# Peptides against a protein of PDB entry 4N78: the designs that were tried, part 156

Target 1, 186 residues: chain A of PDB entry 4N78
Amino acid sequence: HFQVICRLLGYQGIAVVMEELLKVVKSLLQGTILQYVKTLMEVMPKICRLPRHEYGSPGILEFFHHQLKDIVEYAELKTVCFQNLREVGNAILFCLLIEQSLSLEEVCDLLHAAPFQNILPRVHVKEGERLDAKMKRLESKYAPLHLVPLIERLGTPQQIAIAREGDLLTKERLCCGLSMFEVILT
Target 2, 155 residues: chain B of PDB entry 4N78
Amino acid sequence: MAELQMLLEEEIPGGRRALFDSYTNLERVADYCENNYIQSADKQRALEETKAYTTQSLASVAYLINTLANNVLQMLDIQASQLRRMESSINHISQTVDIHKEKVARREIGILTTNKNTSRTHKIIAPANLERPVRYIRKPIDYTILDDIGHGVKW

## One batch from the design tools (peptide; made by RFdiffusion4, then SolubleMPNN)

Design b2_p18_8_s1 (from b2_p18_8, 9 letters changed)
Fold by OpenDDE base, seed 1:
Structure b2_p18_8_s1 (fold): chain B 186 residues (1-186), chain C 155 residues (1-155), chain A 18 residues (1-18)
Amino acid sequence: as target 1 above (186 residues)
Amino acid sequence: as target 2 above (155 residues)
Amino acid sequence: YVQRLEHLPMFEEGMLER
């Protein structure tokens, strides 16, 4: 699903969605959640000492239930605050999954473009074969597929310009060194 | 452009008119040949003259048809070339727009990104000297150490 | 009229032989 979303929205659509999600998260955190946290901090017992172990586990639990009764019984905490926290959590997860899906799509694009951009995979050389000779053979084999040099030789100046720009855009991907999720966590 | 215009406005219409005129002229030639044959005392000469006119007329019509056909083909080729050029131009514009949109999109999403902190994974330098696995001497956990921590019953 | 017909372009012999 996320892969399809990434394909449909593209970079611009993803950016818009991410920006809006960030706004929503910010509004939830600075608004409702902050207010509830402040209220909870005010109602929180200032001193919560561990009861004596002599009371046993049931007695200790009852002690904490009594100390936190006002917090536990705060109905709005369960219905509103926790829901907002779930929304924030879902937004974070959504952003993570979108970034992962986008990265996969970008990697696929890079892999598909690689033969046309003179990007050759490292060939595993079996013991005894010269790596250099294999790489040269591979380079020679794929040399006719190099799109930009081909267009530079045969194309119009306008086509050359477009090809170069297209090549650059194909090579420059977010997955190569950029993270959206890190910004979201920030 | 000038060549296409000449073909469309002058050469092809002119060729069509020439063919039409040729049709009318052929009818006149036929009438002439018939009358000439009837009136001539030398029928053999009249026949040879008719053959000559027939051959010439056929050649002229063939020439006119060929010329017109070639002009039409040339017109179509020019039009096809123009369409190809137009298509190329449209494609160029489309690609330019797409590249521009992509650049804008990338800038927008780029604002939402930060450099991946390549946490220098500390090369876990495997300590060169594999310290001899210190024989895990199972020291019995002396639980008595915990006897003083908490409200345990001092036996 | 006959003189006009004599001036009609004829296929040059070389084009009839392609």
Scores: peptide ipSAE 0.026, ipTM 0.677, DockQ to the pose 0.005; fails the geometry check
Fold by OpenDDE base, seed 5:
Structure b2_p18_8_s1 (fold): chain B 186 residues (1-186), chain C 155 residues (1-155), chain A 18 residues (1-18)
Amino acid sequence: as target 1 above (186 residues)
Amino acid sequence: as target 2 above (155 residues)
Amino acid sequence: YVQRLEHLPMFEEGMLER
């Protein structure tokens, strides 16, 4: 699904969605969640000493339940605050999954374009074969597919310009060094 | 362009008019031949003359048709060439627009991105040395991520 | 090549928010 979304939206659509999600997350964090956190901090026991270990796990639990009774009984915490946190979490996950899916698409594009851009994979060398010889053979094999040089030779100046620009755009992808997810986390 | 215009405005219409005129002339020739045959004492000569006129008329019409046809074909070829050029121009514009749109889209998404800091560098509290602009180090795209996706050629 | 990469709008903007 995320792959389809990435394909459908493209860079622009993804950007719009991400921007809106960021706005929503910011609104949730700075608004509702912050308010609840402040409220919770106000009702938080100022002095919460660790009970003695002699009370055992049940006694300790009961102690904390008693100390946090007001927080636990705060109904809006479960209904509103946790829901907002889930929404934030979902937004983060969505962004992560979109970025991952986009990265996959970008990598696929790069792989598909590679033969046309004189980007050759490292060939596995069998024992006794020279890597250089194999690479030269590969280069020779794909040389006719090099799009930019081909267009530079046969094309009009306008076509050459477009080809170069297209080549650059094809090579430059987010997955090469950019992360949206890191921005979302900051 | 001048050639096409000449074909469209002069040669082809002229050829059509010539054919029409030829029709009228042929009718006159036919009338002449008929009358000549009737009035002539030498029917054989009149017949031979009619045959000659018929042959000439057919040849003339054939020539006119051929000329007109060739002009029409030439016109169509020129028009086809013009259409191809227009198509090429439109394609170039389209490509330019697409590239522009892509650039805009990339700018928009770029605003929402930061450089991947692969450096799990422990916060070495390095002293306040001037943050050297983190030169974008192009990390080679690890294409191995796709090795497990699809029936790709296992190298 | 790297210099050209830096001139791509998407990279320029991503670096500016830093």
Scores: peptide ipSAE 0.016, ipTM 0.687, DockQ to the pose 0.229; fails the geometry check
Fold by OpenDDE base, seed 3:
Structure b2_p18_8_s1 (fold): chain B 186 residues (1-186), chain C 155 residues (1-155), chain A 18 residues (1-18)
Amino acid sequence: as target 1 above (186 residues)
Amino acid sequence: as target 2 above (155 residues)
Amino acid sequence: YVQRLEHLPMFEEGMLER
């Protein structure tokens, strides 16, 4: 589903969705969540010592649950604050999954374009074969497919300019060194 | 442009008119040949004259058709060439617009991106000294301070 | 009428080769 969304939205659509999600997240964090957190900090027990390790993980959890029982039982915290946190979490997950899906799509595009851009994979060399000879043969095989040099030879100046720009846009992808998710976490 | 205009406005219409005129002329020649053969005392000479006019007429019509056909073909070739040039121009504009749109889109998404940094996993160092549990004195929490926050019932 | 036939263009021998 996320792959389809990436294909349908493209870079522009993804950017718009991400910007709107960031606005929503910011609004939730700076609004309701912040207010609840401030209030909770005021009502939190000032002295909450770590129980002894002899109680084990279940006993420690039960201890903290008992200390925070009154806070957990506050209905508005569950219905409003936790819901807002869930929405923020969903937004973060959405951004992560979109970025991953976009990266996969971009890699596929790069792989499909590679033969036309003189980007050749490293060939597996069997024992006794020269890597250089194989690479040269491969280069010779795909040389006629090099789009930019072909257009530079046969095309008009305008076509050459378009081909170069298209080639650059094809090569420059987000997956090559950029992350959206890191910006969202900041 | 001038050649296409000449073909469309002068040569092709002129050729069509010439062909039509040829039709009417051929009918007249046929009538003449028929009457000449009937009235002539020398039937052999009249027949030879008819043969000559028939050959000339066929050659003339063939020439007119060929010339007209060639002019039409030439017109179509010129028009096809013009259409190809126009298509090329439209394609160029379309591609330029698409590239521009793509650049704009990439700028927009680019603002939302940063360089991939290998996040140094900060080792959460657990505090070494477990503080002794102090007996918790439960103070009642006043939740009325939250009544003004969210969709709660204002008491 | 014969004069009109004389004004009709004839196939020049070289046109069939084009």
Scores: peptide ipSAE 0.025, ipTM 0.668, DockQ to the pose 0.005
Fold by OpenDDE base, seed 4:
Structure b2_p18_8_s1 (fold): chain B 186 residues (1-186), chain C 155 residues (1-155), chain A 18 residues (1-18)
Amino acid sequence: as target 1 above (186 residues)
Amino acid sequence: as target 2 above (155 residues)
Amino acid sequence: YVQRLEHLPMFEEGMLER
């Protein structure tokens, strides 16, 4: 589903969605969540000491349940605050999954374009073969597929310009060195 | 452009008119040949004359059709060439617009990005002394140690 | 009318080869 969303929206659509999600998250954090956190801080016990271990697990649990009774019984916390936290969590997960999906699509595009852009993988050399000779053979094999040089030789000036720009856009991808998710977390 | 205009406005309409006129003329020639054959005392001569006019008429019609057909073909070739040029121009514009849109989109998404901290893979300096991998003896986690802390049902 | 027919362009044999 996320792959389809990435394909449908493209870079522009993803950017718009991410911006709107960030606004929503900011609104939730600075608004409702902040208010509930402030209220919770006010009702929190000022002194909460660890009970003695001698009371056992049940006694310790009852102690904390009693100390936090007012918080647990706060109905709005369960219905509104937790819902808002779920929304924030879902937004974060959505951003993460979109970035991952986009990265996969970009990697696939790079891999598909590589033979046409003179980007050759490192070839495994068997014992006794010279790496240089194998690489030269590989270069020679894919030389006819180099799109930009081919168009530069056979194309019009306009076609050459478009090919160069297209080549550049194909090479420049977010997955090569940029992260959106890190920005979302800050 | 001038050649196409001449074909569309003069040559092809002119050829069509000529062909239509030839139809009317052929009818007149046929009438003439029929009457001439009936009235002539020398039927053989009249027949030979009719053959001559028939051959000439067929040749003329063939010429008119051929000329018109060639002009139409030429017109179509010119139009096809113009369409190809137009298509090429539209494609170039479309590609330019798409590239521009892509650049704008990338700028927009780029604002939402930061450089990936290439975690310098700390070269795990393999400690020189390969300490023998302490055989991870999976000691079964004895969960019974937790029995004294929880309300466990004492069997 | 017959004179007019004589002036009609005749199909030149060489045009069929093109």
Scores: peptide ipSAE 0.025, ipTM 0.678, DockQ to the pose 0.005

Design b2_p18_8_s2 (from b2_p18_8, 10 letters changed)
Fold by OpenDDE base, seed 5:
Structure b2_p18_8_s2 (fold): chain B 186 residues (1-186), chain C 155 residues (1-155), chain A 18 residues (1-18)
Amino acid sequence: as target 1 above (186 residues)
Amino acid sequence: as target 2 above (155 residues)
Amino acid sequence: YVPYLEHLPMFEEGMKLR
């Protein structure tokens, strides 16, 4: 599903969606969540010391439950704040999945374009075969597929320009060195 | 353009008119041949003359049809060529626009990107010196440091 | 294997706008 979304939206669409999601996240964090956090800070016990170990785990739990009773019983926290946090989480996950899907699509594009761009795969040398010979054979095999040189030879100046631009667009992909998700996390 | 215009406005219509006129002329020739055969004392000669006129008439019609057909074909070829040129131009513009849009899109998404931290995989150089397994001396975890934070029983 | 590019000019133009 995410792959389909990535294909449908393209770079521009993805950018728009991510920007909007960032706005939503920011709004949630700086708005409702912040307000709840402030409220929680106000109702937090001013002095909460670790209870004596003699109470055991159940006693300690009860102690903290008692100290935080007002917070736990704050119904609005459960309903509104947690929902907002869930929304934030979902948004982040969405962004992550979109980026991953986009990266996969880009990798596929790069792989498909490689024969046309004089990018040869690393060949596994079987025992007894010379790497150089295999590489030369591959070069010769794919040489006719080199698109830009082919167009430069046969095409009009306009076609050549477009081919060069297209080649550049194909080579430069986000997955080659950039990350969006890191920006979302900051 | 001039050639196409001549074909459309002059040559093809002219050819059609010529063909029509040829039909009318053929009727006249037929009437002539019929009358000539009836009136002629030498029927064989009249027949030969009729054959000659018939052959000539058929040849003329064939010529007119062929000329007209060739002109129509030429017209179609020119039109097809023009359409191909137009298509090429439109395609070029479309591609240019698409490339531009893509560049804009990439700029836009670029705003949301940062460089991937190339974690220099420090080759964990295995220290050559296999440090002898330091005997795990179970030092008792002195939890007394935590005694001051809680109800530390001052023993 | 994805080739690593140190610079992606088309995207970096956008990065500079941040």
Scores: peptide ipSAE 0.396, ipTM 0.807, DockQ to the pose 0.725
Fold by OpenDDE base, seed 4:
Structure b2_p18_8_s2 (fold): chain B 186 residues (1-186), chain C 155 residues (1-155), chain A 18 residues (1-18)
Amino acid sequence: as target 1 above (186 residues)
Amino acid sequence: as target 2 above (155 residues)
Amino acid sequence: YVPYLEHLPMFEEGMKLR
């Protein structure tokens, strides 16, 4: 589903969606979530010391449960905070999944374009084969597929310009060095 | 453009009119030949004349049809060439616009991106004085005692 | 295998606008 969304929206659509999601997340964080956090801080016990180990695990658990009782009761009474946190989480996950899907699409595009852009695959050299000979063979095999040089030789000036720009657009992809998710986390 | 206009406005309509006129003339020739054959005492001569007129008329019609057909074909070729030129122009413009839109889109999404090669994680310099870890004897905490109290969300 | 590019000018123009 995310792959289809990425294909449908393209870079522009993805950018718009992510910007809007970031606005929503920011609004939730600065609004309702902040208010709940402030309220929770007010009900937090001022002094919470680790009880003595002599009380055993059950006693320690009961102690912490008692200390956090007001927080738990407050959280149970106001489920809205958890809903907002869920929305934030869903938005973040959505952005992550979109970026991953976009990266996959870009990788596929790069792989499909590679033979046409003089990008040779890494060759496994079998025992006894010279790396240089194999590389030359591959170069010769894919040489006729080099699109830009072919168009430069046979095409009109307009076609050459479009081919060069298209080649550049094909080569430059986000997955080659950029991340959107890191921006979302800051 | 001038040639196409001549074909559309003068040559093809003119050819169609000529063909129509030829049809009318053929009817007159047929009537003439029929009457001539009936009235002529020399039926053989009349028949030969009819054959000659028929051959001439057929040749004339064939010529008119061929000329008209060639003009129509020429017109279609010119139109096809014009359409191809228009298509090429439209395609070029469309591609240019698409490339531009893509560049704009990439700039827009670029606003939301950062370089993956973030800074070298500062090696957390372990503080030199390893405070001797107080041997926490991890007594296995049997959590089974808590099974009765907690509404445990089974993960 | 994704080729690494040090510079992505078309995207970096957008990065400079932050």
Scores: peptide ipSAE 0.396, ipTM 0.802, DockQ to the pose 0.568
Fold by OpenDDE base, seed 3:
Structure b2_p18_8_s2 (fold): chain B 186 residues (1-186), chain C 155 residues (1-155), chain A 18 residues (1-18)
Amino acid sequence: as target 1 above (186 residues)
Amino acid sequence: as target 2 above (155 residues)
Amino acid sequence: YVPYLEHLPMFEEGMKLR
């Protein structure tokens, strides 16, 4: 599903969607969530030290649960704040999944374009085979498929220019060195 | 352009008119031959004359049809060539626009990107302070301070 | 395997605008 979305939206559509999501996230974080967090900080127990180990794990958990019981039971926290946090979480997850799907799509495109761009696959050399000979064979096999040189030989100047630009567009992909998710987390 | 115009406006219409005129003429020739054969005392001579006219007429019509057909084919070839050139131009423009749109899109999404960084492993350091037993004091929390936050529910 | 490119000029133009 995310793969289909990536194909449909392309770079432009993905950019627009992510920008809008970031705005929503920012609005939620700087608005309602921030207000709740500030208020919660004010009502938090001033002194909450780690209980003695003698209480054991259940006792320690109960201690903290008791210290925060009134906060946890606050109805508005569950109904409003947690919902907003869920929305933020969903937005972040959406962005992550979109980026992952886009990366997969880009990798597929790169792989499909490789024979036409003089990009040879990694060759496994068996015992008794020479790497050089095998590489030469592959080069010879795919040489007629190199698109840009072919168009440079047979095409018009305009076609050559378009082919070169197209080649560059094909080679330069986000997955080759960039990340969007890190920006989202900042 | 001039050749195509000549074909469309002069040669092909002219050829069509010529064929039409030929039809009319053939009818006249046929009538003449028929009447000549009936009225002539020398039937053999009349027949030979008819054969001659028939041969001439057929040759003429064949020539006219062939000429017209060739002109039509030439016209179609020129038009096809023009259409191919137009298609090429449109395709070039379309590709140029698409490339431009793609570049703009990449710039826009680029705003949302950063260089991939290797994940830094952070060591969690335990606090140096020993756990001191603190007496548990239950303090009631006043939540009324939250009443003005969110959807403004007055409690 | 994804090839690594040190520079992606078409995208980096956008990065500079941030």
Scores: peptide ipSAE 0.395, ipTM 0.807, DockQ to the pose 0.519
Fold by OpenDDE base, seed 2:
Structure b2_p18_8_s2 (fold): chain B 186 residues (1-186), chain C 155 residues (1-155), chain A 18 residues (1-18)
Amino acid sequence: as target 1 above (186 residues)
Amino acid sequence: as target 2 above (155 residues)
Amino acid sequence: YVPYLEHLPMFEEGMKLR
């Protein structure tokens, strides 16, 4: 599903969606969640000492339940605050999944374009074969597929310019050095 | 453009009219030859004249058809060339627009990106002193010591 | 293996706008 969304939206659509999600997340964090956090801080016991180990696990649990009773009983916390946190979490996950899906699409595009752009795969040389000979064979095999040099030889000046720009657009992809998710976490 | 216009407006219509006129003339020639053969005392001469007219008429029609066909072919070639040029122009414009749109889109999404921190694989120099796993000797907690403190309800 | 590019100028123009 995310792959389809990425294909449908493209860079522009993804950018718009992510910007809107960031706005929503920001509004939730700075608004409702902040207010709840402030309220929770006010009702939180100022002095919560670790209960003595002698009370055992059940006693410790009861102690913390008692100390947090006012927080747990705050009905709006479960309904509104947790829902908002869930929304924030979902938005973050959505952004992550979109970026991952986009990266996969970009990788596929790069792989498909590679033979046409004189990008040769790293060939594992079997024992006894010369790496140079294999690379030369690969270069010879894919040489006729190099699109930009072919167009430079046979094309009009306008076609050459477009081909070069297209080649650049094909080579420069987000997955090659940029991350969106890091910006979201910031 | 001038050549195409001449073909469309003058040469091809003119050729069609000429062909039609030739048809009417052929009918007249046929009638003449038939009448001449019937009325002539020298049938052999009349037949030879008919053969001559027939040959001339066929040659004329063949010429008209060939000329018209060549003009039509020329017209089609010119039109095909024009269409190819138009297609090329449209494709160029389309590609230019697409490239521009893509650049704009990339700028927009770029606002939401940051450089991937190439985690320099700092060789995690394994700290030389592997802290010896402190063998937690689980001393059996002698729970019997707790027996004395608990008010054992003597059931 | 994704090739690493140190500079992506088309995207970096957007980064400068942040």
Scores: peptide ipSAE 0.391, ipTM 0.802, DockQ to the pose 0.694

